# Peptides against a protein of PDB entry 5JXT, part 241

Target 1, 319 residues: chain A of PDB entry 5JXT
Amino acid sequence: SLLPKKEINVYIGMSEMQVKWYQKILEKDIDAVNGAGGKRESKTRLLNIVMQLRKCCNHPYLFEGAEPGPPYTTDEHLIYNAGKMVVLDKLLKRIQKQGSRVLIFSQMSRLLDILEDYCVFRGYKYCRIDGSTAHEDRIAAIDEYNKPGSDKFIFLLTTRAGGLGINLTTADIVILYDSDWNPQADLQAMDRAHRIGQTKQVVVYRFVTDNAIEEKVLERAAQKLRLDQLVIQQGRAQVAAKAAANKDELLSMIQHGAEKVFQTKGAFGTMAEKGSQLDDDDIDAILQAGETRTKELNARYEKLGIDDLQKFTSESAYE

## One batch from the design tools (peptide; made by RFdiffusion4, then SolubleMPNN)

Design b2_p27_2_s3 (from b2_p27_2, 10 letters changed)
Fold by OpenDDE base, seed 3:
Structure b2_p27_2_s3 (fold): chain B 319 residues (1-319), chain A 27 residues (1-27)
Amino acid sequence: as target 1 above (319 residues)
Amino acid sequence: MLREPFAADKERLREEDEALLERMLAA
């Protein structure tokens, strides 16, 4: 029988460079961030801020003038300038050592370009599929990855491309480098490995930037997913229409952790203490903390009914 | 280095931002 997937949110501090860029994004639209735009602030402007903050959570090199150079190089700076890369770099070593194979999903194909350079730099053999990959090349990549005795360790995918019903049960680890705004897309990504033909325990690591917009993206996704489940169970099809984030929700998401980001002169959490020098104990601590917070998050939404899940619970954006 | 310099990839990156924004507007 297929074992249930284990999902763990991995909460990761920003690097110093991410903090600087996160501050810069907030400062650029500070009036909108402070809610000073009121009724005149467009939903699109707020969503653009959310999008830029999500890019920052992934990698600062998703912005013009962020990458040091010219000359542009593939060196350790590609790793230490993004908290998620630091954790990924350590986690992949562990995953490889245990004889696992890994799918890495992102919403951003430019992040996959960074991950390709990283794979080459570390000597990881990989396959890649995104939205631009030709049909024949997709088939070839899947077949090469799934081949018995394949030396391909990593499969890099955009979540959108991974959603296309492909079977990747030759991988047992899934890393969601970022979360989709629609939680169903992430489930579809996980189901590439967690499907009939899987013989191992599938483990899903969802990377979440701590004290940042991504925590609220995750909370919203969990809320939406639970709501969708309850709507299906209760046959209440009409409830799905209220799923779009309102301006106040978006503003609350943008404000979450912003004060602490402005107060921070360096990196966050374990990134401040250890930077790129994470050891196995640090990774174990991050994973254990993540497992605890994941259980707490799930337990929060499991107790809520449809009417409660339709209400935005703004926790104070400044806590 | 496999990735294009940001300046050379700027148009693609704009399209990605637009596509991400559209997905966020729809959900």
Scores: peptide ipSAE 0.597, ipTM 0.956, DockQ to the pose 0.352
Fold by OpenDDE base, seed 1:
Structure b2_p27_2_s3 (fold): chain B 319 residues (1-319), chain A 27 residues (1-27)
Amino acid sequence: as target 1 above (319 residues)
Amino acid sequence: MLREPFAADKERLREEDEALLERMLAA
């Protein structure tokens, strides 16, 4: 029988470089971040800020002038300049040692480029599929990954490409490097490994930058998912239409952790304490803390009814 | 190995940002 998925949010501190770039993004549009635009501020402008902050949470090298060089080289800096890469680097070693195989999903094909270079740098054999991959090449990559005795350890996918009904049950670990704005897309990605033919416990690690926009993206996604479930259960299709974040929600999301980011000199959390020197105990602590926070997050939304979820803006989650 | 910076392809970067923005607007 197929075992239930185990999903764990992995809360990760920003690197020093991420903090600097996160500050720079906020400062670039500080009037919008402070709500000074009021009712005249466009939803698109706020969503653009959210998007830039999400890019920063993924990797600072997604911004012009962040990457050290010229010359531009793949080296340890590719890892230590992004908190998610530091955790990924340790986690992948553990996953490989366990004899597991891993799907890594991102919203950003440009992040997959970084992950490809990382895979080469670490000597990980991988497959890649994104939105630009031809249909025939997708089939070939899937077949190469799924073949008995495949030496391909990692499959790199955009979440969108992962949505295409593919079977990747030869992997038992799923890493969501970033979350989709639509939680259904992430579920569809997980279901590439968690389906008929899977023989192992599927574990999903969802990377979440702590004290940043991604916590609010996750909370919003969890809220939306619960709302969608309740709407389906109650047959109230009309409720689904209010799912678009309003300006105030977007502003609240952008402001989340911003003060602490501005006050921070250096990295955040475990990244400040250990940085690239994370050991196995540090990873265990991060995973355990993540499992606890995941249970708390789920328990928060499971208790809410439709009316509560419709009123439950990101502000009420911290009181 | 020498390479281009990951942010070198500005057009691709913009297109991906626009596509992400469109998805966020629709949701």
Scores: peptide ipSAE 0.594, ipTM 0.949, DockQ to the pose 0.631
Fold by OpenDDE base, seed 5:
Structure b2_p27_2_s3 (fold): chain B 319 residues (1-319), chain A 27 residues (1-27)
Amino acid sequence: as target 1 above (319 residues)
Amino acid sequence: MLREPFAADKERLREEDEALLERMLAA
């Protein structure tokens, strides 16, 4: 029988460079961030801020002028300038050592370019599929990854390209490097490894930048997923939750952690304490803390009914 | 090895930002 998947949110501090760029993004639109635009602020402007903050949470090198150079080189700076890369780098060593194989999903093909460069730099054999990958090349990459005795350790996928019903049950670890705005896309990504034909315990690591926009993206995704589940269970098709985030929700998401980001000099959390020098005990602590916070998050939403979940989309704007 | 910066392809970056924004607008 297929074992249930284990899902762990991995809460990761920003690097110093991420904090700097996160501040710069907020400062550029400070009037919108402070709600000074009021009812006149466009939803598109707020979503642009959310998008830029999500890019920053993924990697600062997604911004022009963030990457050190010229000359531009692949080196340890690719890792230590992004909290997620620091954790990924340690986690992949553990995953490889245990004889596991890993799917890494992102919303951003540009982040996959960074991850490819990282894979080459670390000597990890990988496959890649994104939205631009030709059909024949997708088949070839899947077959190369899934073949018996494949040396391909990592499969890099955009969440949408990975959602296309492909079987990747030869992997037992899934890393969601970022979260989709639609939680169903992440579930579909997990289902590439967690399906009939899987022989191992599937573990899903969801990377979440702590004290940043991604915590609110995660909370919104968890709320939406729970609401979708309850609507299906209750047969109440009419409770199409207004799927679109309102302006006040977006503003609250943008403001989350912003004050602490402005007050912070340097990196956040374990990234401030250890930076790139994370050891196995630090990773264990991060994973344990993540498992606890994941249980707490799930328990928070499991207790809520449909009416409560619909209200929380409104009340999270007032606390 | 020398390379271009990851943010060098401004057109691709804009297109991906627009595509992400459109997805967020639709949800």
Scores: peptide ipSAE 0.594, ipTM 0.950, DockQ to the pose 0.638
Fold by OpenDDE base, seed 2:
Parts: structure tokens; C-alpha cells; sequence
Structure b2_p27_2_s3 (fold): chain B 319 residues (1-319), chain A 27 residues (1-27)
């Protein structure tokens, strides 16, 4: 029988470079961030801020002038300048040692380019599929990854490309490097490994930048997923249509952690304490804290009814 | 290894930002 998947949110501090770029993004649109535009602020402008903040949470090198150079080189700076890369680098070593194989999903093919360079730099054998990958090349990559005795450790996928019904049950670990705005897309990605033919316990690690926009993206995704489940259970199809984030929700998401980001000189959390020098105990502590916070998050939404979930602003999650 | 910066392809970066924005608008 297929074992239930274990999902753990991995809360990760920003690097110093991420904090600097996160500040720059907020400062560029400070009037919108402060809500000074009021009813005149466009939903599109707020979504653009959310998108730029999500890029920063993934990697600062997604912005012009963030990457050190010229000359531009692949080196340890590719890892230590992004909190998610620091945790990924340690986690992948553990995953490899245990004889597991891993799917890494992102919303951004540009992040997959960084992850490819990282894989080459660390000597990890990988496959890649994104939105630009031809159908024949997708088949070839899947077959190469799934073949008996495959030396491919990592499969890099965009979440959308991974959603195409493919079977990757030869992997037992899933890393969601970022979350989709639609939680169903992430579930579809997980279901590439968590499917009939899987023989191992599937573990999903969802990376979440702590004290940043991604916590609110995660909360919104959890809320939406719970709402979708309750709608299916109660047969109330009309409820699903109101799932679009309003301006006040988007503003609250953008403001989350912004003050702390402006006050911070240097990195956040474990990135400030240890930098790139995480040991196995630090990773265990991060995973254990993540498991606890994941249970707390799920328990919060499990107690809510449809009407509560529809009224849920970021403020009501803490009452 | 010498390379271009990851942010060098401005056109691809813009197209991906637009595609991500469209997804966020549709949800």
C-alpha cells in the first residue's frame, strides 16, 4: 500500500544579500507598501511587489546587479548568498547518503538555471524539465531518471512542467523550493513521486523564507486548500469562486516582516548565527522546528469552517 | 567557470515574470 506522504515546512532565514535586496524592493514601492495609494492602488502593482519579493526569497541573483562580478563565476557565493541554497546544500548531502533520490520543484525556470550550475559545481547528476522542454526531450529525461540503476540523483522541474501527469516514483524525496500561488499545483507536483508504484515513504520539504512574504503565501495556500476540501465535502461549489486575493490581503502579505527587514543589518535567524556553516545538528533543529510549525499551521486551519476561511484575513489567523 | 550572470537574459526574465503574474491574477 502507498504510505501517506510526510510534508514538512522548512523555515529558512534570509542571507544578508537577500535582506538587502528585499529592502530595495520594498523601498522602490514604499508608498504602495505603506498603503498610501489606498483604493487607487492597483491589484497588479501589489502582485508585482509580491512577485519580486518571492524572487528575492528564492535567490538574489534573479536581479540585475546582485551577482558578484564581472567576472561571473560559479563558486560558494552561489550558495551562501541565498538561505534556501544553504539549507538545500546540506539537505541534499543527507538525502544522497541515505540512498534517496530527489525531485526539486520551482515556479521559476531561472532558478533552475542556478540549480543546474549548483548541481555541476557539487558534482550532482541531474535531469531537468521546464516549460520550454520539448515533448521528446521530456520523455527522454523521465526515462533517463527512472531507468533501473540510474545515476541521476536530482530531477529539476518547474511545478507546471511536473504537473503533466508524469510518473517519478523512483524518487522518494520532494523539495518544493518555492510554493505555487495555487496549492493544487504543489499537490500535483508531490503526486509525481507519491503515486502507485512508490515503494518508499515520500517526504516533502517545502522551503519557506521566514519573516517574509512566503509565510503569507503559505498561509494563503493552506487556507485555500482547506476551503477547497470543505467545498468538496459539503458540495458547495459557489464558495470556490471567491479565492482571488483582495488588495488588503496582498498589502498585509507585503507588509509581513517588512519592518523587521528594514531594521535588520545582516542575515536572519540561523543564517545570522551560523551563515553557511550549518552542521547536521543545525539541520535537524531546522527540520524539527519546521515539523512543529507545520503541525500548528495545519491545526489552525482544520478548526475553521467555510465561513471563517472566507473571512480569513492575515489578522484573523492570530486571534 | 566563467559565465554570464543569471540575470543577463532580460527578455527571458521579463517573460517569466509576466507568466508568473498572469498565474497570480488568475487564481
Amino acid sequence: as target 1 above (319 residues)
Amino acid sequence: MLREPFAADKERLREEDEALLERMLAA
Scores: peptide ipSAE 0.593, ipTM 0.950, DockQ to the pose 0.636

Design b2_p27_2_s4 (from b2_p27_2, 8 letters changed)
Fold by OpenDDE base, seed 2:
Structure b2_p27_2_s4 (fold): chain B 319 residues (1-319), chain A 27 residues (1-27)
Amino acid sequence: as target 1 above (319 residues)
Amino acid sequence: MLREPFAADKEALEEEDKELLERLLEA
C-alpha cells in the first residue's frame, strides 16, 4: 500500500544579500508598501511587488546586478547568498547518503538555471524539465531518470511541467523550493513521486523564507486547500473558491515582516548565527522546528469552518 | 557557469515574470 506522504515546511532565514535586496524592493515602492496610494494603488503594482519579493526569497541572482562579476563564476557565493541554497546544499548531502532520490520543484525556470549551475558545481547528476522542454525531450529525461540503476540523483522541474501527469516514483524526496499560489499545483507536483508504484515513504520539504512574504503565501495556500477540502466534503460546490487576492490582502502580505527586514543589519535567524556553516544538528533543529510549525499551521485551519475560512483575512491568522 | 548572468538573459526573465503574474491574476 502507498504510505501517506510526510510534508514538512522548512522555515529558512534570508541571507544578508537577500535582506539587502528585500529592503531595496520595498524601498523602491515604499508608498505602495505603506498603503499611501489608497484606492488608487493598482492591483498590478502590488502583484509586481509580490513577484519581486518572491524572487528575492528564491535567490538574489534573479535580479540585475546582484551576481558578482564580471567575470561571472560559479562558486560558494551561489550558495551562501541564498538561505534556501544553504539549507538545500546540506539537505541534499543527507538525502544522497541515505540512498534517496529527489525531485526539486520551482515556479521559476531561471531558478532552475541557478540549480543547474549548483548541480554541476557540486557534481550532482540531474535531469531537467520546464515549460520550454520539447515533448520528446521530456520523455527522454523521464526515462533517463526512471531507468533501473539511473545515476541521476536530482530531477529539476518547474511545478507546471511536473503537473503533466508524469510518473517519478523512483524518487522518494520532494523539495518544493517555492510554493505555487494555487496549492493544487503543489499537490500535483508531489503526486509525481507519491503515486502507485512508490515503494518508499515520500517526504516533502516545502521551503519557506521566514519573516517574509512566503509565510503569507503559505498561509493563503493552506487556507485555500482547507476550503477546497471542506467544499468537497460537504458537497457545497456553490462555495466559490475565494477569487484572486484583493488589494488589501496583497498589501498585508507585502507588509508582513517588512519592518523587521528594514531594521535588520545582516542575515536572519540561523543564517545570521551560522551562515553557510550549518552542521547536521542545525539541519535537524530546522527540520524539527519546521515540523512543529507545520502541525500548528494545519491545526489552525482544521478548526475553521467554511464561513471562517471565507472571512479569514491576514489579521485572523495572528489570533 | 552554464547559465547566462541576469544581464544577458533579462528578456527571458521578464517573460517568465509576466507568465507568473498572469497566473497570480487567475488564482
Scores: peptide ipSAE 0.308, ipTM 0.875, DockQ to the pose 0.360
Fold by OpenDDE base, seed 1:
Structure b2_p27_2_s4 (fold): chain B 319 residues (1-319), chain A 27 residues (1-27)
Amino acid sequence: as target 1 above (319 residues)
Amino acid sequence: MLREPFAADKEALEEEDKELLERLLEA
């Protein structure tokens, strides 16, 4: 029988460079971030801020002038300048040592370019599929990854490309490097490994930048998922229509952790304490803390009814 | 190995940003 998926949110502090760029993004549009634009502030402007903040949470090298150089080289700086890369680098070593194989999903193909360079730099054999990959090349990559005795350790996928009904049951670990705004897309990605033919316990690591917009993206995704489940169960199809975040929700998401980001000199959390020198005990602590927070998050939304889930409760994170 | 910076392809970044924005508008 297929074992249930274990999903663990991995809460990761920003690197010093991420903090600086996160501050810069907020400062660039500080009037919008402070809600000073009032009723005239466009939803699109707020969505753009959300998107830039999410890019920063993924990797600062997605921004012009963040990457050290010229010359531009792939080196340890590719890892230590992004909190998610630091954790990924340690997790992949552990995963490989365990004889597991891993799917890494992102929303951003440009992040997959960074991950591809990282794979080469670490000597990890990989496959890649994104939105631009031709159908035949997708089949070839899947077959190469899935073949008996494949030496391909990592499969890099955009979450969109992972949605295409493919079978990757030869992997047992899924890393969601970032979350989709639609939780169903992430579920579809997980279900590439968690299908008939899987023989191992599938473990999903969802990377979440702590004290940043991604926590609110995750909370909103969890809320939406629960709402969708309840709507399906109750046959109330009409409730699903309020899917898009309003301006106030977006503003609240942008403001989440912003004050602490502005006050921070250097990195966040374990990244401030250990940086790139995370050991196995630090990773175990991060995973254990993540498991606890994941259970708490799920338990919060499981108790809510449809009417409560229709209200974006930004307030419930401060109690 | 020498390479271009990851942010060098501005057009590709802007296109992906647009796609992500479109998804956020549909969600």
Scores: peptide ipSAE 0.552, ipTM 0.936, DockQ to the pose 0.656
Fold by OpenDDE base, seed 5:
Structure b2_p27_2_s4 (fold): chain B 319 residues (1-319), chain A 27 residues (1-27)
Amino acid sequence: as target 1 above (319 residues)
Amino acid sequence: MLREPFAADKEALEEEDKELLERLLEA
């Protein structure tokens, strides 16, 4: 029988460079961030801020002038300048050592470019599929990854491209480097490894930048997922959650952690304490803390009814 | 190894940013 998947949110502090760029993004639109635009603030402006903050949470090198150079080189700076890369780098060593194989999903193909360069730098054999990958090349990459005795350790996928019903049960670890706004897209990504034909315990690591917009993205996704589950269970098809985030929700998401980001000099959390010098015990502590926070997050939403979950989409704007 | 910066392709970044924004509007 297929074992149930284990899902762990991995809460990761920003690097010093991420904090700097996160501050810069907020400062550029400080009036919008402070809600000074009021009803006149465009939804598009807030959406742009949200998108830029998410890019920053993934990697600062997605911004012009963030990457050190010229000359531009692949080196340890590719890792230590992004909290998620620091954790990924340690986690992949563990995953490889245990004889596991890993799917890494992102929303951003430009992040996959960074991850490819990282794979080459670390000597990890990989496959890649994104939205631009030709159909024949997708088949070839899947077959190369899934073949018996494949040396391909990592499969890099955009979440959407990975959603296409492909079988990747030859992997047992899934890393969601970022989250989709639609929790069903992430579930579909997990289901590439967690399906009939899987022989191992599937473990899903969801990376979440701590004290940043991604916590609110995660909370919104968890709320939506619980609402979808309850609607299905109760047969109440009419409770279409108002899909699109309102301006106040977007503003609340942007403001989340912003004050602490402005007050912070240097990196956040374990990234401030250890930086790139994370050891196996630090990773165990991060994973344990993540498992606890994941249980707490799930327990908050499991107690809520449909009416409560619909209100929280409105009330999380007022607390 | 020498390379271009990851952010060098501004057009590709702007296109992906647009796609991500469109997805956020649909969510």
Scores: peptide ipSAE 0.561, ipTM 0.939, DockQ to the pose 0.669
Fold by OpenDDE base, seed 3:
Structure b2_p27_2_s4 (fold): chain B 319 residues (1-319), chain A 27 residues (1-27)
Amino acid sequence: as target 1 above (319 residues)
Amino acid sequence: MLREPFAADKEALEEEDKELLERLLEA
């Protein structure tokens, strides 16, 4: 029988460079961040801030003038300047040592470009599929990854491209480098490895930037997922759980952790203490803390009914 | 090896930014 998947949110502190760029994004639109725009603030402006903050949570080199250079090189700076890369780099070494194979999903194809350079730099053999990958090349990449005795350790995918019903049960580890706004897209990504034909325990690591907008993205996704489940169970087809985030929700998401980000001189959490020098005990501590917070997050929404979940604003989750 | 910075492809970044915004509007 297929073992249940284990899902763990991995809460990761920002690097010093990420903190600096996160501050810069907030400062650029400080009036919008403070809610000073009131009714005149465009939803589009808030959406742009949200998107830029998510890019920063993934990697600061997605911004012009963040990457050190010229000359521009692929080196250790590619790793230590992003908290998610630091954790990924340690986690992949462990995964490889265990004889596991890994799917890495992102929403951002430009992040996959960084991950591709990282794979080359570390000597990890990989496959890649994104939205631009031709149909024939997708088939070839899947077949190359899935073949018996494949030397391909990593499969890099955009969540959108991975959603296309492909079977990747030759991997047993899934890393969601970032989350989709629709939790069903992430589930579909996990189901590439967690399907009939899987012989191992599937483990899903969801990377979440701690004290940043991504925590609120995750909370919203968890709420939506629970609502969708209850609607299906109760046969209530009309619960329009598809309401796009309103301005107040977007503002609350942008403001989350912003004060602490402005107060921070350097990196966050374990990134401040250890930076790229994480050991196995540090990784175990991050994973254990993540497992605890994951259980707490799930338990929060499991107690809520449909009517509660529909009325529940992200702010009332902290009271 | 020497390369261009990852953010050098401004058009590709702007396109992805638009796609991400569209998804956020649909969520």
Scores: peptide ipSAE 0.552, ipTM 0.936, DockQ to the pose 0.621

